# Peptides against a protein of PDB entry 4N3Y, part 1

Every score and structure here is a prediction.

Target 1, 83 residues: chain A of PDB entry 4N3Y
Amino acid sequence: ETRDQVKKLQLMLRQANDQLEKTMKDKQELEDFIKQSSEDSSHQISALVLRAQASEILLEELQQGLSQAKRDVQEQMAVLMQS
Structure headers, positions and changes below count from the first letter of each chain, unless a header shows other numbers.
Peptide ipSAE was made for these designs. It is ipSAE averaged over its two directions, with the distance scale d0 held at 1.0 Angstrom where the peptide's residues are scored. Compare it between designs on one protein only; published cut-offs may not apply.
The geometry check fails a fold that doesn't show the stated peptide or that is severely misdrawn somewhere.

## One batch from the design tools (peptide; made by RFdiffusion4, then SolubleMPNN)

Design b1_p8_3_s3
Fold by OpenDDE base, seed 4:
Structure b1_p8_3_s3 (fold): chain B 83 residues (1-83), chain C 83 residues (1-83), chain A 8 residues (1-8)
Amino acid sequence: as target 1 above (83 residues)
Amino acid sequence: as target 1 above (83 residues)
Amino acid sequence: SELEELLS
């Protein structure tokens, strides 16, 4: 009967709409999560980059100091040997 | 004393190198995590998109069916009333 | 790294 078919289709339509709404919401929540997570991680990476850069600068300074100190010691020894 | 300064600088240099290596490793691990997490989430989003698209198609079909069924019922009533 | 270059 057509009347019964109408009632059945109405129920099916409601179910389909509910499913669509749920799926759209879930998709949006996932996209929001990814966006937020990516931004948070990006900030953490930036902080680590700065830390690494500071360490690199320190390394360069220490390497130069070490090299100079070694040269100074060698020069002292050379003076002692020639005297 | 220069000799003592050399020893001190050597220790500091080792510490700086250790810190740099650790920081670089931590940064790389975070980047790898972000990349993998983003790819996994992207796959999930794609699946949800397909699901939503299927629901939309179903909705359209059901809406058309519902509209037609309602029209059929109305036509039947019209015939009954004119007779 | 490329990221370090971008952030420098």
Scores: peptide ipSAE 0.087, ipTM 0.463, DockQ to the pose 0.034
Fold by OpenDDE base, seed 3:
Order: structure tokens, then sequence, then C-alpha cells
Structure b1_p8_3_s3 (fold): chain B 83 residues (1-83), chain C 83 residues (1-83), chain A 8 residues (1-8)
């Protein structure tokens, strides 16, 4: 029966459109999430890089200080041996 | 007191190294997470794209069928008017 | 940071 067939096809078409719209929405939401997550992570990584850089600089300063302090101890020992 | 200063600097150096290692680890973990998340999301998006494509093809078929069915109804009506 | 505070 052609009339009923038309009605059935109309229903199927609506259902297909609904599913398509849902899929497209889900895809877009996922893409948006990825973009946002990537940006957030990029900022976090940048912050961590800065912290790491600060630590590296501090380490360098501490190492220099430690080396100097050790040399100072050696000099003191040398003076004590002379006196 | 230089000796105590050396000991203090050694402790500070160890602490700084610990923090640096932690920061580097956290950075690496975050980068790994981003990479994994991106790959997972890419696969999911690809699957959704395929589903959307299937829906689009189905919609096209249904639309063609619907158009033909409507034409068939029109032809039937025309025949009825002739008889 | 904590380390910076220790040095200051």
Amino acid sequence: as target 1 above (83 residues)
Amino acid sequence: as target 1 above (83 residues)
Amino acid sequence: SELEELLS
C-alpha cells in the first residue's frame, strides 16, 4: 500500500535525520572538548615548564654556592694547617 | 659557619632536585595523557564520522524512495481519474 | 616557591 509506505518512509526519514543531527552534535562536542582540553593542557604544561626552569636556575645557583662553600672549607683547612 | 652552610646547601640541592624531577615527571605524564587522549578522541571522531556518513547515505536513499513513492501515488490517482 | 623562600 503506497500511502502507508509513504508514511513509513517519512517516519524513517525523520528518525534518520534525528540520528544524523545527534551524531553531528556529538562530533562537534567532542571536537570542542579536544580543543579546550588541548588549550588547557598547553597552559598547564607551560606553567610546569616555567617551574622547571626556575628549579633549574635555582639548582645552578645552589651548585655554584655549594662549590664555593666547599672551596672555602678547603681554604680554612689550609690556613689551620699553616698556623 | 661554613661547614653547616655546606650541609644546608646539600640539603637544599637535594630538595631542588627532587622538585625538578617531580615537575619533569608531571610534565611528561601530562604530555603522554594529551597524546593518548588525542588518539582516543581521533578514533572516536572517526567512528562518528563513519556513522554520520552512513546516515547521510541512508537519508539519500530514503529521500529517493519517498520521492518515488509520492510519484507513484500521483500516477495511481491519475489512472483512477481516467477510469 | 618553597625553595625560593628557603633562599630568601
Scores: peptide ipSAE 0.092, ipTM 0.475, DockQ to the pose 0.011
Fold by OpenDDE base, seed 1:
Structure b1_p8_3_s3 (fold): chain B 83 residues (1-83), chain C 83 residues (1-83), chain A 8 residues (1-8)
Amino acid sequence: as target 1 above (83 residues)
Amino acid sequence: as target 1 above (83 residues)
Amino acid sequence: SELEELLS
């Protein structure tokens, strides 16, 4: 009976629409989550980069200091040998 | 005493190197995590997109079927009125 | 350095 077929198809259409809407919503939520997570991680990485950079600078300073200190010791030894 | 200063600086340098290495490692691990997470999410999103696409196709088919069914009912009613 | 390049 055609009328019954119409009613059946109407139900199926509603169900399909609901499924589509749900899927699209889920996709959007996932994309939003990724975006937010990526932003948070990016900020965290930037902070770590800055920290590493500070350590690099410190290392360079310490290396120079160490080199100078070594030279100073050598100078003292040389003077002592001349005395 | 200069010699003691050298020893102190050597220790500080080692500590700074350790800190730098740790920071760089942490950064790399975070980047790797982000990369992997992004890839996983991308694949998941793609699957959802395909599912949504399938639902869209189904909707179109059902809409056409519903439209045809409505026309068939109208035809039957017209014939009945002519009888 | 590589780190400075990331910050540029």
Scores: peptide ipSAE 0.098, ipTM 0.468, DockQ to the pose 0.032
Fold by OpenDDE base, seed 2:
Structure b1_p8_3_s3 (fold): chain B 83 residues (1-83), chain C 83 residues (1-83), chain A 8 residues (1-8)
Amino acid sequence: as target 1 above (83 residues)
Amino acid sequence: as target 1 above (83 residues)
Amino acid sequence: SELEELLS
């Protein structure tokens, strides 16, 4: 009967609408999440890069200082031996 | 004393190297994580889009069916009234 | 790296 078919279709339509709205909401939430996650990660990575760069600069300075200090020690030893 | 300065610099250099290596490792891990996360999210979003599209198609079909069914019911009622 | 370049 057509009357009963209408009732059935109305139910199915409501269910489909609910499913669609849910899926659209889930999609939006995931998109928002990935966007936020990417931004957060980008900031963290930037901070780590800066930290690494600072360490690199420090290392270079220390290496230079160490090399000079070693040379100075060697020179002092040479002086002692020659005295 | 230069000798003591060398010892101090060596310690500082080791500490700096350790810090650098740690930072570089952390950076790499974060980069790997964000890459993997983005790929996973992309796949999930794609699946949700497909699901939403399927729901949209179903909704359109149901709406068309419902409209036709309602018209049929109205026609049947008209026939009954005219009989 | 490409990421460092992007962040610079």
Scores: peptide ipSAE 0.082, ipTM 0.466, DockQ to the pose 0.039

Design b1_p8_7_s4
Fold by OpenDDE base, seed 1:
Structure b1_p8_7_s4 (fold): chain B 83 residues (1-83), chain C 83 residues (1-83), chain A 8 residues (1-8)
Amino acid sequence: as target 1 above (83 residues)
Amino acid sequence: as target 1 above (83 residues)
Amino acid sequence: DELLQQLS
């Protein structure tokens, strides 16, 4: 019966549309997740890079301090040797 | 007393060196953390992108199916109207 | 520091 067949096809069409709508939502959620995840990672990494850079500066300062301290010790040793 | 002063400076030098060693270790750990974090994020994002791409393909297939279903319904309606 | 330079 053609009428019944038409009704069946209409139902199938509605079901397909429901699946399409769901899939579209899922895709959008995934895209949003990827975007947010990428931004979060970028921010976190940037903060960590800044921390590492601060450590690098500190290292340079300490190295200079060590060199100066060594020179100071050598200078004092020279004075001691003279006396 | 010069000798005592030299010994004091030597102690200070050792302390500075200890701090330097600690800071170098901390810097290395931070660098390793950043590297690992970046790699993990990259892998995760890549996997999610692939998932999103699969969803996109599915969406295209569903859209084509919907269009075909619509045409099928229209065709059946035409048959019904003739009878 | 190559790593920091790459990340900056």
Scores: peptide ipSAE 0.077, ipTM 0.490, DockQ to the pose 0.031
Fold by OpenDDE base, seed 3:
Structure b1_p8_7_s4 (fold): chain B 83 residues (1-83), chain C 83 residues (1-83), chain A 8 residues (1-8)
Amino acid sequence: as target 1 above (83 residues)
Amino acid sequence: as target 1 above (83 residues)
Amino acid sequence: DELLQQLS
């Protein structure tokens, strides 16, 4: 009967609303997660980039040292030959 | 003496080279990690975005359903009042 | 780079 139909529809409406609210919450959580994940990744990547840059500087220093060492060896060898 | 100095410098050169090679490898690994991490993050984020979009579509459908249900309830109530 | 190649 019509009264029962109305009650049923009201219940269905409430259920649908509950589902909608849940879905809205889930969506918000996903958006928040994406944002946070992106920020975290950005920070992590930035830190690693800085570390890589430090390594690059070290490499340059080592290369300079190696070049100097090679020159020093050459010089020492020259001295040796003159001794 | 000079000969021993030369030998020492040669050893130091080798050691420095070893360290340089190690550092180069480490740098490369870091770069690879950054790249891979970025790609993985991108894929993860993309997947989550798609999921969020699905939720958005569902929300729209649910909202339409809720609106219709509300109208249906109103109509049924009108019928009830006429019965 | 070039230096390492020379040392290798």
Scores: peptide ipSAE 0.057, ipTM 0.489, DockQ to the pose 0.011
Fold by OpenDDE base, seed 2:
Structure b1_p8_7_s4 (fold): chain B 83 residues (1-83), chain C 83 residues (1-83), chain A 8 residues (1-8)
Amino acid sequence: as target 1 above (83 residues)
Amino acid sequence: as target 1 above (83 residues)
Amino acid sequence: DELLQQLS
């Protein structure tokens, strides 16, 4: 009976609409999530890069200081040997 | 005393090296993590897009079916009114 | 390091 068929199709249509809407919402939420996650990670990585750069500068300064200090010790030893 | 200063600087240098190495490792791990997360999310979004597309096709088919069914009901009513 | 270069 056609009337009953119409009612069945109407129900199926509503169900399909609900599923479509839900899927589109889920997709949007996931896209928003990945965007936010990427931005957060980018900021965190940037912070780590800055930290690494600071450490690199410190390393170079310490290496220079170590070299100078070593030379100073050697100079003092030379003085002692000459005295 | 210079010798003691050298030893102090050597310790600081080792500490700085350790921190630098740790920071670089952490950065690499975060980069790997974000890359993997992005790929995983991309695949998930693709799956949802396909699901949405399937729902859209179904919706269109159901809408066409509904329209046809409605017309059939109207035709049946017209026959009854004419009889 | 391309990322380091980009952020420097």
Scores: peptide ipSAE 0.074, ipTM 0.447, DockQ to the pose 0.032
Fold by OpenDDE base, seed 5:
Structure b1_p8_7_s4 (fold): chain B 83 residues (1-83), chain C 83 residues (1-83), chain A 8 residues (1-8)
Amino acid sequence: as target 1 above (83 residues)
Amino acid sequence: as target 1 above (83 residues)
Amino acid sequence: DELLQQLS
């Protein structure tokens, strides 16, 4: 019966619309997640880069200190040899 | 005593060198972590983008389906009215 | 979809 067919199709239409809305929501949530995750990672990476750079500075300072210490030892050794 | 001073400075030099090596290691680990984390995030983002795109396709299909379903309902209604 | 276009 045509009336029954119409009712069936109307139901199918409602179901399709419900799925559409759900899918749209899911897609949006996924997009939001991607964006947020990317931003969070970017911030974290930036912070870690700064930390690495701080270590770089410390490394350079230590290297300079080592060179100076070596010179100091050599100087003291020279004093020892001439005394 | 100069000899004692030399020994002290030699100790300090060893200590400085140990700290240098430690710092170098820490720096390298940090750099490796940053690189790995960035790569992991990049891969994850790419995968999620693909998933979002799949949802986009599904959305479009559902929208087309809705339009067709609406047309089908209208067609059946027309049949009903002329019967 | 600007976000997807930016990310893809």
Scores: peptide ipSAE 0.075, ipTM 0.497, DockQ to the pose 0.031

## One batch from the design tools (peptide; made by RFdiffusion4, then SolubleMPNN)

Design b1_p9_1_s3
Fold by OpenDDE base, seed 2:
Structure b1_p9_1_s3 (fold): chain B 83 residues (1-83), chain C 83 residues (1-83), chain A 9 residues (1-9)
Amino acid sequence: as target 1 above (83 residues)
Amino acid sequence: as target 1 above (83 residues)
Amino acid sequence: LDLLDRLEA
């Protein structure tokens, strides 16, 4: 019976449309999540990079200071040996 | 005392170096995580896109079928009215 | 970092 067939197809159409809308919504939510997650991680990486750079500067300064201190010790030893 | 100063600076230098290495490691791990997460999400989105496309095709087919069914009902009604 | 090794030696 054609009338019953129409009703069946209408139901199927509504179901298909609902599924389509749901899928599109899910996709959009995932895209938003990825975008936000990537941005957050980018900020985190940037912070770590800055920290690493600060540590590198400190390392260089300490190395320089250590070298100078070592030279100073050697100089003091030389003076003591001369006396 | 200079000798004690050298020892102190050496300790500080080691600590600074350890911090630098740790920070660089953390950065690399975060980069790897972001890359993997992004790839996984990309795959997920692709799957959802394909599903949405399939649903869209179904929707179009059902709409076409519904239109045809509606026309068939109208045609049957016309025949009944003529008899 | 080779410098550090040399300083500590």
Scores: peptide ipSAE 0.101, ipTM 0.493, DockQ to the pose 0.016
Fold by OpenDDE base, seed 3:
Structure b1_p9_1_s3 (fold): chain B 83 residues (1-83), chain C 83 residues (1-83), chain A 9 residues (1-9)
Amino acid sequence: as target 1 above (83 residues)
Amino acid sequence: as target 1 above (83 residues)
Amino acid sequence: LDLLDRLEA
């Protein structure tokens, strides 16, 4: 009986060790994933921010263009009236 | 000729306005996407951190269990030797 | 936890 108990405990010890190793691996993988995911997201966000900034510049240009276009139309109308 | 020029400029103005509106929408969508993506990533990372912490606790428990198991085996072996 | 529970039992 005692011998059987010893063998049982030895098996349980081995099983526990296997689980420990597996859990250690899983933990490390999760930590690595978190790190990588954070970096990837940061890079993606930065890229999109730059894109948004480019769009903002374009918007400013378009706004100025629209204002100029309006002025041009008004000027042309004035010329037309003089004709 | 001048009349045609005015009409052309009016069309260009309309086209520019359409592009402006489109670009404004695109910019807003990008900003919203960045915000949402950041939030989603933050939540995901937080969840994974909690999971990693749970795994860490489990590891501690397993380590303690392994130590205890080793002691138990030794104790049982001692009992066996007394038998 | 199952294994640990068995060890502690």
Scores: peptide ipSAE 0.122, ipTM 0.524, DockQ to the pose 0.020
Fold by OpenDDE base, seed 5:
Structure b1_p9_1_s3 (fold): chain B 83 residues (1-83), chain C 83 residues (1-83), chain A 9 residues (1-9)
Amino acid sequence: as target 1 above (83 residues)
Amino acid sequence: as target 1 above (83 residues)
Amino acid sequence: LDLLDRLEA
């Protein structure tokens, strides 16, 4: 019966629409997740970069201090030898 | 005593060097971590992008199917009205 | 795409 066919098709149409809406939602959630993840990663990496930069500065200072200390030791040794 | 001063400075030199080496190691580990983290994130995001693309294709197919279904229903209704 | 297959039948 044609009427039954129509009803069947109406149901299928509703089901298709439901699936479409669900998939659209899933896609949106996925996009949101990607966006958030990227932002989080960006912030984290930026923080780590800053930390690395701070470490670099410290290393430079330590190197300088080490060089000075070495010079001081050498000077003291010279004084000792002269005494 | 000068000799004691020298010994003190030698100790300080060793300590400074130890700190320098430790800091150098820490810096290297930090750089390695950043590199690894970036790679991991890149791979993960790429996978998510591919998944999103697949979803997009599915959505297009569903839209097409929905449109066809709607047309079919309309056609069936027309037939019913003519019968 | 089972739904689409059913529509085509």
Scores: peptide ipSAE 0.111, ipTM 0.515, DockQ to the pose 0.018
Fold by OpenDDE base, seed 4:
Structure b1_p9_1_s3 (fold): chain B 83 residues (1-83), chain C 83 residues (1-83), chain A 9 residues (1-9)
Amino acid sequence: as target 1 above (83 residues)
Amino acid sequence: as target 1 above (83 residues)
Amino acid sequence: LDLLDRLEA
């Protein structure tokens, strides 16, 4: 009886240890996933920020062009009125 | 000739304005996307952090159980040796 | 840019 109990407990100990190791692995994988996910998101966001900045530059150029076009129209209208 | 030039410039002005508005919309959509992406990632990361914390609790419980099991084995071995 | 080039011409 006692001998059987000892063997049972030894098995339980091994099982507990195996479960512990598995859980430790799972935790590590989860931490790695969090880290990787954060890095990936950061990189994507950075790329999108750059794209937004490029769009900003384009907007500025368009605004300048629009202003110039308006001036050109005004100038040509002046010529037309004087002719 | 001059009249035709004026009309051409007016058209170009309208086209430039349309392009400007389109670009502004695109920029806004991009900014909204960046914001949403960041928020979504943040929420996911938070959830994973909670899961990791739960795993940590489980690990602690398993460690306690393992220690107890080890003690139990030692105790039963002592009984066995005395019998 | 093509449009801008045309506007500047």
Scores: peptide ipSAE 0.112, ipTM 0.517, DockQ to the pose 0.019

## One batch from the design tools (peptide; made by RFdiffusion4, then SolubleMPNN)

Design b1_p10_4_s2
Fold by OpenDDE base, seed 3:
Structure b1_p10_4_s2 (fold): chain B 83 residues (1-83), chain C 83 residues (1-83), chain A 10 residues (1-10)
Amino acid sequence: as target 1 above (83 residues)
Amino acid sequence: as target 1 above (83 residues)
Amino acid sequence: SFLDELRSLL
């Protein structure tokens, strides 16, 4: 009967509304996750870039140190040859 | 003595070279990690954006469906009132 | 290169 159909549809409306609200919440959470994930990744990448830059400085120092050490060895070898 | 000093410095050079090579490798690995992490994040974000867009479509469908259902209920109520 | 020179010395 019509009255029963109306009640059925009202229930269906409530159920659909609940699903709609849930989906809206889920969508918002996804957007928030995307934003936060992007920010976290950006910060992590920045930190790693700084580490890489620090390593570059260390490499330069080591390279120069090795060059000097090489020269020092060569100088001492020259002294030995002259003595 | 000088000869012993030379040998010592040669050993130090080898050790320094090993450290240099290790640091170079570490730097490269960091750069690779940064690149891969960025790519992974980008892909993940893209996938999540698509999910959010799908949710938006679903929301629109549900919203329109709810509106129609509401109208249907109202129409049936009107029929009841007229009978 | 520097490393090549170093390797040749050692």
Scores: peptide ipSAE 0.069, ipTM 0.479, DockQ to the pose 0.026
Fold by OpenDDE base, seed 5:
Structure b1_p10_4_s2 (fold): chain B 83 residues (1-83), chain C 83 residues (1-83), chain A 10 residues (1-10)
Amino acid sequence: as target 1 above (83 residues)
Amino acid sequence: as target 1 above (83 residues)
Amino acid sequence: SFLDELRSLL
């Protein structure tokens, strides 16, 4: 009968609303997670890039030092051979 | 004496080279890590974005359904009151 | 390479 049908529809509406609210909450949590994850990853990667850049500078310094050391050793060997 | 000095310099050069090679390896590992981490994060975020988009579509569908259900219930109540 | 040259020297 009509009364029972109305009550059934009201229940269905309530159930649908519950599902909607749950989905909205899940969506919001997901968006927040995406934002936070992206920010954290970006910061971490930036820090690692800076470390890599520092390593590059050190490598260049070491190369220069090694080149000079090579020359110094060669000069010392020449002096040794002259003595 | 000069001979000992040459040997000392050769040792220092070897040590410097070892440090250089180690630093180069560390740099490469860091760069590889950055690349892989960035790719993994990008893929994960993209997947999550797609899930969020699916949720958005579902939310819209549910909203439409709820609006219709509300109208249906109101119509049924009107019929009930007329009887 | 530089490192190869260095290795050959040592």
Scores: peptide ipSAE 0.070, ipTM 0.480, DockQ to the pose 0.027
Fold by OpenDDE base, seed 2:
Structure b1_p10_4_s2 (fold): chain B 83 residues (1-83), chain C 83 residues (1-83), chain A 10 residues (1-10)
Amino acid sequence: as target 1 above (83 residues)
Amino acid sequence: as target 1 above (83 residues)
Amino acid sequence: SFLDELRSLL
């Protein structure tokens, strides 16, 4: 009967609305997650780049120091041979 | 004595070289990590965006369905009142 | 390379 059909459709509408609200919530949470994840990754990568740059500076300093050390050893050898 | 100084400097040079090689290796590994991490993050975010888009489509479909269901219920009520 | 030169020196 028509009365029972109306009640059935009202239930279906209520169920659909519940699903809509749930999906809207899930979508919002996903968008927030994506935003936060991307920002966190960006900051992490930037920090790692800075660390790499620090290592670059250290490498340059080590190269210069080693070049000087090489010369110093050679000079000491020359002094030794002359003595 | 000079001979002992030379030996000391040779040891220092060897130690410095070891540190240089270690630092170069660490730098390379860091660069590789940064590259891989950024690529992985990019792919993950893209996948999540697609999932969000799927949810967007679902939401639109649900809204349309709910609008139709609302009209259907109203029509059934009208039929019921006329009978 | 620098490292090769260093290795040859030691």
Scores: peptide ipSAE 0.070, ipTM 0.479, DockQ to the pose 0.026
Fold by OpenDDE base, seed 4:
Structure b1_p10_4_s2 (fold): chain B 83 residues (1-83), chain C 83 residues (1-83), chain A 10 residues (1-10)
Amino acid sequence: as target 1 above (83 residues)
Amino acid sequence: as target 1 above (83 residues)
Amino acid sequence: SFLDELRSLL
């Protein structure tokens, strides 16, 4: 009967709409996730870059210190040889 | 004594060198980590973008289907009203 | 390198 066919189609429409709304929500969640993930990674990478830079500075300082220590040893050895 | 002073300085130099090598290793590990993390994130984001695009396509298809279903219901209702 | 020089010296 036509009335029953209409009812069936109306139900199908509601079900399809529910699926559409769910899909829209899922899509939005994915977009939000991508955005948040990108921001988090960006912040983390920036922080780690700064840490690496700090290590670079320390390396330079240590190199200078080692050079000085080497010179000091050489100087003391010279004194020792003169003794 | 001078000889003992030299020995002390040599030890200090070795210790400083050990620290330098350790710092160099740590720096390299940080750089490697940053690189790997960036690559992983890039791949993940790309995959999620494709997933979002698939959702977009599905949304469009569902919208078309819903529109058709709506029209079908309206047509059947018209038939019913003529009965 | 600097480190190699240090290793050779010590």
Scores: peptide ipSAE 0.071, ipTM 0.481, DockQ to the pose 0.027

